# Designs tried in a protein design run: peptides against a protein of PDB entry 7Q4I. Part 122

Target 1, 281 residues: chain A of PDB entry 7Q4I
Amino acid sequence: HENSTIAERLYSEVRVLCWIMTNPSNHQKKARHVKRTWGKRCNKLIFMSSAKDDELDAVALPVGEGRNNLWGKTKEAYKYIYEHHINDADWFLKADDDTYTIVENMRYMLYPYSPETPVYFGCKFKPYVKQGYMSGGAGYVLSREAVRRFVVEALPNPKLCKSDNSGAEDVEIGKCLQNVNVLAGDSRDSNGRGRFFPFVPEHHLIPSHTDKKFWYWQYIFYKTDEGLDCCSDNAISFHYVSPNQMYVLDYLIYHLRPYGIINTPDALPNKLAVGELMPEI

## One batch from the design tools (peptide; made by RFdiffusion4, then SolubleMPNN)

Design b2_p19_5_s3 (from b2_p19_5, 6 letters changed)
Fold by OpenDDE base, seed 5:
Structure b2_p19_5_s3 (fold): chain B 281 residues (1-281), chain A 19 residues (1-19)
Amino acid sequence: as target 1 above (281 residues)
Amino acid sequence: DPILEKAQKIAEEIDKEYS
């Protein structure tokens, strides 16, 4: 009953490898539910852990566990991807094991861009990094060229990329990427609405849900409204999504339909040249 | 939760299609 022709086309033309940040204690509790929901819609799905799990398809990276090792895990994850999977996709998404992603919406956003453009997308924050950096929890996606530059040019050079495994993962990769001229893209839609969200939908959709002094309003790179105008109709990700909520979101997004309402997709934009970005909004 | 149960069943069916 559903016409998925455009989604199938984008699945083939905009190939996405999703790697999930997880740990052994979360393999069954969280990561498995990613695999059973939105992770299926990735062209390749890999769980990056400190222990191997063949049922999950988890990779044991040579890192310790804990928040102080997240940067180390990210570096090793991208090294692993570059060595084994750099040609398996065009785009490389990092997500947490409590991030929910609408992969079709991400493919739609990425469609005009060349994977040879040194660019990455996510929820852009303004502190610490001049061009901004992408929030770790909302997930962020690197082009193939961005991964190449990160692994080959940034990581081997302590002047460009922090050699220690400590620090805020998202800030540190943001610094490294800036230092190799990977552009922090604008992931907003044509109406200026965000697509990557560091919280659950409820926290963004409900006006005045957070105090005006909440750190998020100081961190966001682009001004955003609350309520229905907070979020693109083509939103890509939400964070702090429980395992149960992942199944609910899967049902609501992919199965629940209001009878008699037919959504016609917008036309695909023109493809950009290598190094070209979409016009600023 | 009946919605969750339904969503889980659907997820299982999708898993079979992608396996």
Scores: peptide ipSAE 0.011, ipTM 0.501, DockQ to the pose 0.020
Fold by OpenDDE base, seed 2:
Structure b2_p19_5_s3 (fold): chain B 281 residues (1-281), chain A 19 residues (1-19)
Amino acid sequence: as target 1 above (281 residues)
Amino acid sequence: DPILEKAQKIAEEIDKEYS
């Protein structure tokens, strides 16, 4: 007995295409578990690989495999999306095959924004890119206009976007997007809590799990705390989620309920005009 | 804190399994 009316509305009004970064060696090990869990809640789910897999619905991009080709794969993935799927969704999520995403929470965050606003969201990091860039592992979501600008304006221009396939994927797309005036949005909730996380929940929720000298604390764009205040009640993503943990998270988030506790969703915010962002927190 | 210790132990086990 669950009322999903608002979630169903947002599924229709905030259409999300999810593309999953994977490789042939991970099709069975990781990617299939995304498809069987959170990926089924995307309006469209595509696995971007170097080999086709009909069981997975994987696309063979014209790229090599290996860590040094992730940027190349991202470029080809968005080219493919723009050519074949730009009208199939309003928002375009990149995630890894070990990223878990609560798509309903992402739709809630995205609801006020126009897909014609050149914006993208994720876990914002401060190095290398002036406006910041979104952590690759946490996943990041581009508006339709952001995809258009990336593919049409940035990619064809070596001065705006790196032509080589080498480099840190998340940094390189961040540079390209900045160069075409795609805004690095603030994904925090109204309490200033993050929604996209580059690690598993345990790494964020458990105080002193990491050393204070851990690189993450130097990379985060916005101040964040450890413990229960680390994370929005409407958190969107976690990274380094094992295949088994994806099923655990699916159970905990979508099935397990404390009896007698009824969650009433907050009212949806007003829709923003094209180019308008939510007020700073 | 026994609860925190338990949570940390679980986190370590998950990390080992995934690594």
Scores: peptide ipSAE 0.006, ipTM 0.385, DockQ to the pose 0.045
Fold by OpenDDE base, seed 3:
Formats: C-alpha cells, sequence, structure tokens
Structure b2_p19_5_s3 (fold): chain B 281 residues (1-281), chain A 19 residues (1-19)
C-alpha cells in the first residue's frame, strides 16, 4: 500500500517547470526517455531544441547546435519561459537530456522558500563567480523572481550579461544572476550533505571512485566527501545518466522512498522452523 | 546499509549496460 498525500500536496504548492536542454539528434535517443521517466513528475515539461517535435513537446529555439551555442540556448530558453510560462510554475529547473531528477526531493528543498525570493539552487562551484555558480550538468533551479531578473534586467544589459553566445553556459548564467542580486543558494541538507550531483550515482556513492586530483574537488564550493556520507537521503539530481540508467533509477528510487510518498510494507512472514522451507509459489 | 545496497545495485546495472 502507498500513501502519496504529502507528495500530492507539494506537487500543488511547489510547482516546477522543467526545461530540458536537447538537440534534434537526441530527441529519440535521450530526450524521450526523460519524458518517460522523471520528467512526468514535473508540473510542466518542455524540451528546448533547435527543431520542433510535437511528439516530444520540443520547442525550436532560434539558436545553432553544439557546445559553443549552449549559452545562447539557455538565454533563449529562459526568454521563451518568461514570455509563455512565467505564471505556470513557481520554480524553473534546467536539466540536460542525460540528467535524472527526483522532483519530490526538489519540492521538499524548495518548500520553505518564496518563489518571489531572488534565489537559485544546484551544485555550487566556486571558480569564476564570487558567490559561486551552479554546475550546468547537475541541473539548477531558479525561482520565478530569479527568472524575471535574469530575462528583464540582466539579458538586455551587456554590462550585466554576456551578449554573445560563447562561453561556459553555467558560468555565464552565474555571472548574470550575481549581477542582478540573485542569490546562489545552499542546496545542502541539515547534515551538510549535497543534493545536486554533476556525475552518475556510482561516481559519488562508491568510495575512492575518483582521484583526489580530479578537477571536481577544486571546483566544489562546499567541502564534500565520497562514499556513504557523500549524498543527502533526499538527493535531487545526477548527471551522465544513460537512457537505460534512467529506467533503472526510476525503478530503484520509487521502489524505495522519495519524500512525501509513504510505502506501507507487507507484514513480515512467519519465522520458519529449523529445516523448514518457504512454501512453493 | 540501504545506501550501500543501492549504490551496489546501481553499479551492477551500469556494468551490465556497458559490458
Amino acid sequence: as target 1 above (281 residues)
Amino acid sequence: DPILEKAQKIAEEIDKEYS
């Protein structure tokens, strides 16, 4: 038996629009698997591309494709959201087409915050931006006010926000948001454990999986560990998740307990006597 | 440990996928 009453309440009170960074070559390969897994738990799901796809619900943004155009695509995506969807949600998540998100855990983190607070959350990195910026791969979530400030105040001003489409997407939005006094929030739980992760679960949960010389340890804003203490019990996101891994994670996480969903377990079986076997099925 | 068991299951599935 399952009780989802709290999760349903948070679905209504903490509305999340998820936009997915993708391209036409990945609509069928990656993006459709987001739609079939964690993306269905967003209040609104939009795929931001360079070509329209009615089956996917993909938007054709006026941008080119490739790594050098990701910043341009992010700017156009948030412009599109502000124009068409700013009142459809309270919070606005950017994710990649290989990001997996536990949306209930994100709603739990966001619940105490007003969407009118100029704040955004994600995996905070320390270089390039004084207050830090959120890792693009881990996904990041803006309040409604943060989106307004980004689109209305930052983007039109070349002194506040980079006008060309080049540069690291996550760094550039981080600079723009800082320049309009949007706060880079702390997404850690009450125990100081992270919730947004720029790699697959294996890379964070398995002790000593990464070399201590790995760039990640120089980039993280807050000191974190690998292994058992790496991650919050209410972790929100992982990156570099393959299409097959999305289905695996979707099963494993919801067989367990996302926040606000209470599973009532079956009664324990009776203990067997010495030499007794379980009955055949 | 539920976290370790989860990590092990995820790792096994990743290994199967990329084998």
Scores: peptide ipSAE 0.009, ipTM 0.419, DockQ to the pose 0.031
Fold by OpenDDE base, seed 1:
Structure b2_p19_5_s3 (fold): chain B 281 residues (1-281), chain A 19 residues (1-19)
Amino acid sequence: as target 1 above (281 residues)
Amino acid sequence: DPILEKAQKIAEEIDKEYS
C-alpha cells in the first residue's frame, strides 16, 4: 500500500497549471497521450494550439503554425493564462507535447518558494541571456508573479520584449523575463544534480564519451555529470518522449515497485520569504 | 506490446484517481 499524504498536501499547496505547446496535427498523435499520462497530475491542464479541440481541451490561439511561430504562440499562451487562469494556480509550466513531467517532483522543488517571487525554473542554458534562460524542450515553470511581469510589464514594451513572433522561443522569453527582473532559478537538487532534462533519459543516463563537441556541453549553465549521477532522484522532466514511452514511464514511476523497498521522503524545507531563493549549490 | 498495454491501463487508473 502506498502513502500519498505528502503528495496530496503538495497537490493542494503547490498548485500547478500545465500548458502544453501543440498543434492540430499533434492533437491525437501526441497531446492526447500527455492528457492520458502525466498531464492528469497537474491541477489544471490546457493545450495551446491554433485550433480548438473540445475533447483535448485545446485553446485556439491567434497564431500560425511552424517553428517560426513558437515565440508568438508562447506570448499568446501566457496572455491567455493571465486573462483567464492567473488565480487557478501558483505555478505555470510550459511543456511540449513530447515532454514528460513528474509533477510531484516539481511541486517538491517549488514548495519552499513563494509564487509571488519573480522566478522561473527549468534546464538553465548560459548563451544569449546573461542570467541564463530555460531550455524550451525540457519545459519551464514560472511563478504567478513571473507571469504577471511577463504579460503586464514585458510584452507591451518592445524595448523589453521582442514584438515580432520570430526567434528561438526559449531564448526570447528568457530575454523578456530578465528585462523585468524575473530570476532564472537553480532547479538542481541538494546534491547538485539536474531535474529538468532537454533529452530522453537514455541520453543523460548513458555516458557518451564520443562527442565532447556536442552543443549541449557548451549550453548548460551548471556543470553536470554523465551516467547515473547526471540526474536527481527527484527528476522533473525529459524531452523527446514518444507517446508510447509516456505510458512506459507512467508504469515505471507510479506502479512498478521493487517488493520490500520503502522510500521515505525527505522532510520538506522551510518556506522562503517573498523574493528569497534557495542557495545555489 | 503487452507492457505498453498494461502501462496504458495503469495510466487510465491514475487518471481516475486524479479526475
Scores: peptide ipSAE 0.011, ipTM 0.455, DockQ to the pose 0.020

Design b2_p19_5_s4 (from b2_p19_5, 9 letters changed)
Fold by OpenDDE base, seed 2:
Structure b2_p19_5_s4 (fold): chain B 281 residues (1-281), chain A 19 residues (1-19)
Amino acid sequence: as target 1 above (281 residues)
Amino acid sequence: DKVLEEAEKLAEEIDKEYS
């Protein structure tokens, strides 16, 4: 028997709307598998596309398709969320249709924060944005106040937010959010281990003789180690997860148990006041 | 996509290491 009492509490107290970046060609190939796996653990799940899909609950945003339109899609997605769903959740996660998310671990990370704090979390990268920005592939989560500031204060002002739909979506939203004083939070656990990952678990867990010139090591905001110490026991996301791997991860995380090992959750931290962040590690 | 290309290269390197 599993005791989910704390997870159920956090599901109610830390409401998460997940929006999935997808396109019509991926509705059946990728997005439906998000809906059938980790996406069902969001308080609300929306697929943001250029075409409507009633089976998927996909929204047709007024954007073109292609890699050069991802920033446009992100802007329209958050506009849509603000207009229709800003009160449906406290936190608003962007993920790709090949991102896997452990939503319970995200709720645990977010629990101490006020949704009225202008903050967002993800895998923080250091280039292009002074405070850093969150990797698009790892997924990133905005507070309700961050969404408000993005949509109401940043997007209408071409000086604060790029009006064109071109550019790296994660960098561009990072610039916009910085310009409206939304803080790039620290998503690391109390041991300094990351929670949002821009690659599959294998790429992070296995010490590869990856060329030290690999761009990732230059982009990470916080120093991270390879191997088992790379990743929090409360990791939140992985990217480049195939549809089949999503089902494997769902089984491994939620069903497979080592007999005789009882995991006792850590105590919840104290709640922070509006505008407060967790102490730096 | 540079990120994807680097991820694919990394995957290939991992596969070679365990082959």
Scores: peptide ipSAE 0.019, ipTM 0.580, DockQ to the pose 0.075
Fold by OpenDDE base, seed 3:
Structure b2_p19_5_s4 (fold): chain B 281 residues (1-281), chain A 19 residues (1-19)
Amino acid sequence: as target 1 above (281 residues)
Amino acid sequence: DKVLEEAEKLAEEIDKEYS
């Protein structure tokens, strides 16, 4: 009884390749649950690992495992995408194997932007990078032009992009992208509410008596509210989502409906010119 | 590590409110 006509249109017009950061020990424990839930809604889904897995559709990148190799894995993942898949999508999402993504809401956010605009979106943090960088755990999405600039212009130049595989993955890609004039976009909705979240829904929705010294409040680029006003009605991602919670979220978002409530989608905004951004709120 | 540690602390605080 659902009308998915607009979602189907956006699936065709806003093509998203999702690549999932994983490792061989997590193929069965975590990654397969991404494939069985939200990953089905990507136009292309690839698992980036150190070992091949034909059941998962995992790629063996020439990198070691461990947290100290995440930056190396991100570089090799985008090289692989550029070589094999740059024309298969318009937008390229990085997510972790414990990130949950509402891909339709991401397509809605991306719809006005040209994939030829050098831009990327996510949960913007303010330290270390002048324009900010996107939190790795919340996931971040690059335009096709941003991927091209990263792989072709930034990665080959040690002055623009760190050649060593050490460092914080999200900070290092943020530095590289800034150095090739890829813009750190604003992913907030028209009400100024966030869409990409580095924690589970409960941690954002429940007013935490969190110490005002909590690092997150110092890192967040845009001022955000706590409680029910924390999050867009069109939220895109959450992090630290367990495999079981992925199925719960899939049920709650796509299957569970309050009887007698019909949601009418807002009109799509006008498309922007190449290089144009939405005005900051 | 820092992000995970803070997320775990936050989860523990939430669990205390609902216990």
Scores: peptide ipSAE 0.018, ipTM 0.577, DockQ to the pose 0.072; fails the geometry check
Fold by OpenDDE base, seed 4:
Structure b2_p19_5_s4 (fold): chain B 281 residues (1-281), chain A 19 residues (1-19)
Amino acid sequence: as target 1 above (281 residues)
Amino acid sequence: DKVLEEAEKLAEEIDKEYS
């Protein structure tokens, strides 16, 4: 009963490969629920693990498990993508097995950009990296050119990219990408509202007397407000989403409709030239 | 995990405020 013509167009014109960070203990507990919900809206979906799982479509990367190996897994995941899948998509999303993504909203954000532009998007944080880096939990998306530069130019050079597997994976990829002139894009909407979120919707939407000492307020690159102005109407991702909440979000976003309210999509912006970014707001 | 601990703490603070 809905018109999906523009979403179908964007599915074809803005091809997204989603890779999911997971481990063997989470294949059944978390990752399969990504596959059954938002992951089915990716053009290609791959689960990056330490063990193969043919039912899940999981890849066994040559890495150990544990939080201290996430950077190693990220490097091997992008190497695998570059070797086997670099032409299967235009954009390459990293997400966790507890990240929820509205892929149509991501395609809308990415539509004006060339995949040959060295750029990546996500929830931008300001520490450690001069241009900023994208929060790992919120998920981040690289252009095809950004993946090429990361794998071909950054990873082979220990001066540009950390060779060991230790450190925060999101900070380390952010350093590597900066060192090969991949731009940290602005993912905010035209009203300055965020699209990628490192927490569940409740934590962003509900004004809280959060201690101003809360780390998040010191890490965000762009000023954000709490309440209804926190989040774009075209929000892309949320983190710490339980398996049950993924099905709830799928129902609320794709099935539940208020009778008599018709949402008319905004017109698509003009496409940018290679290397061109949208003006910062 | 410091990030998770802070997220859980934030959730608890929100729950206390709006309960």
Scores: peptide ipSAE 0.019, ipTM 0.584, DockQ to the pose 0.075
Fold by OpenDDE base, seed 1:
Structure b2_p19_5_s4 (fold): chain B 281 residues (1-281), chain A 19 residues (1-19)
Amino acid sequence: as target 1 above (281 residues)
Amino acid sequence: DKVLEEAEKLAEEIDKEYS
């Protein structure tokens, strides 16, 4: 017997639209498995593609396929969301078709924030953008106001936002958002542990004698530990998750229970005013 | 994709250490 009362409350109060970056070749191979696992816990789930798929609920954006078009697809995806879905949610998550997300943990992180606060969250990287930017693969979530500013203020202005479709998608949106005063939030928990992860759990949980030259250590905005202390107990996302691993994670997180262990959730924090952020740790 | 390539290398290193 599960008590889902708090999770149900947060489902209603912290509405999340999830849009999944995909392509026609991945509809059956990857995107369908997102829909069958963690994507079902979003308030709204949309697959952004170059071809329509009625079984998947995929939207055909007016973009070409390929890595050089990811920025173009992100711009068109948020334009589509703003035009058709801006009132369907409070928060707007971008994820890849190989990202796994614990949506309840994201709602918990977002609960104190106003959706009218111009803020976005994810795995923050420090290069290229002064305030940082959020890693594309880990997924990132924009407030409703952040989406409005991105689409209405940034995208129409070539001085604020790159007009061509080339470049690193996550860096380019990060530049655009900074230029319209959307804040790059801190997604860490109260212990300073990360919640959005650009790799699979194994790569974060297992202490790797990774060479200090590994790019990740130069990119991460906040200091992070290796091993079990790497990750929040309320972690939100992992990247490079295979379709099979999505079902394993769904089972482990939502079905498998150690008998006799009852987790009592922490109390919800106080809600913040519009424009107010939680203090960085 | 530099991120993917480094992730794959990291995965291989982990597999070597724990296999």
Scores: peptide ipSAE 0.019, ipTM 0.600, DockQ to the pose 0.075

Design b2_p19_6_s1 (from b2_p19_6, 6 letters changed)
Fold by OpenDDE base, seed 4:
Structure b2_p19_6_s1 (fold): chain B 281 residues (1-281), chain A 19 residues (1-19)
Amino acid sequence: as target 1 above (281 residues)
Amino acid sequence: DPVLEKAQKLAEEIDKYYS
């Protein structure tokens, strides 16, 4: 009984390649649940690992495992995408194997933008990078042009992009992207509500869940509120989502419906020119 | 919340089926 005409249109017009950061120990524990839930709504889904897994469709990148190698894995993942898949999509999402993404809401946010605009979106943090950087756990999405600039212009230049594999991957890619004039976009909706979240919904929706001294409040680029005003009705991602919670979210978002309530989608905005951004709120 | 409990049960069943 669902009308998916607009969602189907956006699936065709706003093509998204999702790559999932994972490791061999998490192929069965976490990554397979991404594939069985929200990952099936990507135009292309690839799992980036250190070992090949044909069942999962995992790629073995030439990197070691561990937190200190996440930046190395991110660099190799985007190199792989650029070499093999740069024309398979318009937008390229990085997510963790415990990130949940509502891909339709991401397509809605991305619709007005040209993939030839050097821009990327996510949960913007303010430290370390002047324009900000996107939180790794919430997931972040690069335009095709942003991927090109990252791989072709930034990665080969040690002055623009860190050559070693150490450091926080989200900070390091943020530095590299800034250095090649890829813009850190504003992913908030027209009401100023966030769309990408570095925690589970409960942590954002419940007021006073964290104290004011919690690091997150010092890191967020845009001021946000707690409670129902924390989150867009068109929210895109949440982090620290367990495998079980992925299926819960799939049920709640795509199956559970209140009888007699029909949501009418907002009209699509006008498309922007190449290089043009929506005004910040 | 009975709705959430139902969703959690479904998630567990799905996880078991695909494990």
Scores: peptide ipSAE 0.022, ipTM 0.466, DockQ to the pose 0.024
Fold by OpenDDE base, seed 5:
Structure b2_p19_6_s1 (fold): chain B 281 residues (1-281), chain A 19 residues (1-19)
Amino acid sequence: as target 1 above (281 residues)
Amino acid sequence: DPVLEKAQKLAEEIDKYYS
């Protein structure tokens, strides 16, 4: 009943390796549910942990557990990817084990870009990094060239990339990437609506007119609205999605259909040259 | 906005399912 021809084309042309930040205590509680839902739509899915799990396809990275080691885990994860999987994909997504991702929408966003362009995308925040950095929870995606620059040029140089494993993971990678001229891209759609979200849909869709002091409004790089105008019709990710909500979202997005309504996808944009970005909105 | 209201109701149902 469904025509997936374009999605299948993009699956082949815009190859995505998804690595999931997890830990041994969350293998069964959270990570397994990623694997059973949106993770199956990645071209390659790897769980980055401190313990190996063959059922999950989890890798034991040489790092300790805890929030203070997330930066260390991110560095080791990308080193592992570069050494073993750099040619298995064109784009490399980091997500948490409570992030939900509509991979087809990400492929649509990425389609015009060359994987040889040093660029990465996500929910852009403005503090700490001049060009901005991508929120860790919303997930962020690096081009193959961005991964190369991060691992080969940034990580070995303490002046470019923090050698210690402490610090905010998303800020630290943002600093490193900026230092090797990886561009913080604009993930918004043609209407200026965001695609990567650091919270659940409810938080973004429901206007909170009274909470102007919420840190998010100070952190967001691009001005955004609340309500239905908060989010692209081609939204990519949400964070703090529980295991049960992942199955609900999977059902709502991929199974539930309003009878008699046919969605016709927009035409694909023209491909960009290496180093070229989409026009500013 | 009836569209927004429907979206809000859906979000609430998702939240209830997960809570």
Scores: peptide ipSAE 0.043, ipTM 0.504, DockQ to the pose 0.032; fails the geometry check
Fold by OpenDDE base, seed 3:
Structure b2_p19_6_s1 (fold): chain B 281 residues (1-281), chain A 19 residues (1-19)
Amino acid sequence: as target 1 above (281 residues)
Amino acid sequence: DPVLEKAQKLAEEIDKYYS
């Protein structure tokens, strides 16, 4: 028997719209499995594609397919959200069709923040953008005010936001958001452990003899340790998760329980004022 | 370590799935 009272409260108070980056070839192969697993825990779930799919609830955006069009798709996705769904949620998550997200842990992280604060969270990288940017694969979440600033202030101005659809999607949105004073937040927990991860759990939890030359160590904004201390107990996302692994993760996180162990949640922190951030660790 | 071996095998299977 589980008590979900706090999770139900946060579901109501911290409303999350999740939009999934996908394409028509992945509707059945990948996106459908997001819908059947972690996506069902979002307050609103939308699949952003180039073709409509009524079974999936996919939107046909006016963009081409391919890796070179990801930035174009992100711009059109947030335009669509702003036009149709800006009041349906407080926070707006971008994820890929191979990203797995523990939405309850994301709500816990977001709880103290006002959705009117211009802020976004994810796995922060340091290159190209002065304040940093959030890794696209790990997923990133914008406040309602951040979405407003992005769509209304940044996108219409070629000096603030790239009009061309080319470029790295996560870098380009990071540049645009910085130019309209949307803050790149710190998603680490109180122990300094990361919550958004651009790889599968195995790659973060297992100290791989990763060559110290691995690009990831040059890109991470905050110094993180490998091994069991790599990841928060309240981790939010992992990337490169296969459809089969999504069901495994759903079983392990939400169904499998060690007999005789009862987890008591920590108390919720105090809410912050508009524009206020948590102190840096 | 049997746990590490299982985790490594899983990682290899994931890598093969996305290759």
Scores: peptide ipSAE 0.019, ipTM 0.517, DockQ to the pose 0.049
Fold by OpenDDE base, seed 2:
Structure b2_p19_6_s1 (fold): chain B 281 residues (1-281), chain A 19 residues (1-19)
Amino acid sequence: as target 1 above (281 residues)
Amino acid sequence: DPVLEKAQKLAEEIDKYYS
């Protein structure tokens, strides 16, 4: 027996549209497994592709396939969302077809924020963009106002947003968003632990004598620890999650329970005013 | 994919540590 009352409340109050970056070759191999696992917990789920797939609810964006077109696909995806779905949600998550997301934890993080605040969240990286940018693989979530600014103010202006479809998708959107004063939020919990992760749980949880020169340590915006202290108890996303691992994670997170342990959720924080952010930790 | 390559290198480093 579960009490999901607060999760149901957040489902209604913090509406999330999830769009999944995919391609026709991955519709059956990867994307369908997102739809069958964590994607079902989004208020709306859309797969952004170059080909239509009615079974998947995939949209054919006017872009070519290939790694060099990911930025183009992101631009067209948000244009499509703005045109057709801007009022269907309050928050708009980009994820890859190998990203796993705990949507309830994302709603919890987003709850205090107004969707009219120009802000976005994810795993913040420090290079290339002054305020930082969100790692593409970990997934990132834009407020409704952030989407509006991106599509209406940034995309039409080549000085604010790259017109070409080439480039690192996450860096390019980060530049565009900064140029229209969309804030790169802090997604860490009250203990300073991260919530969005660009790798699988194993890579974050297992202490490794990884070379401190490993690129990740140079890219991460906030200092992070290894081991159990790496990750919030309310972690939101992991990347490079195989289709099989998605089902394992679904089982572990939503079904497997240690008998006799009852988790009482923390009280919801106070809602912030429009434009207000949570205090820095 | 440079990100994937980096992730693979990380995995290799982790495996090496636990070997």
Scores: peptide ipSAE 0.018, ipTM 0.578, DockQ to the pose 0.102

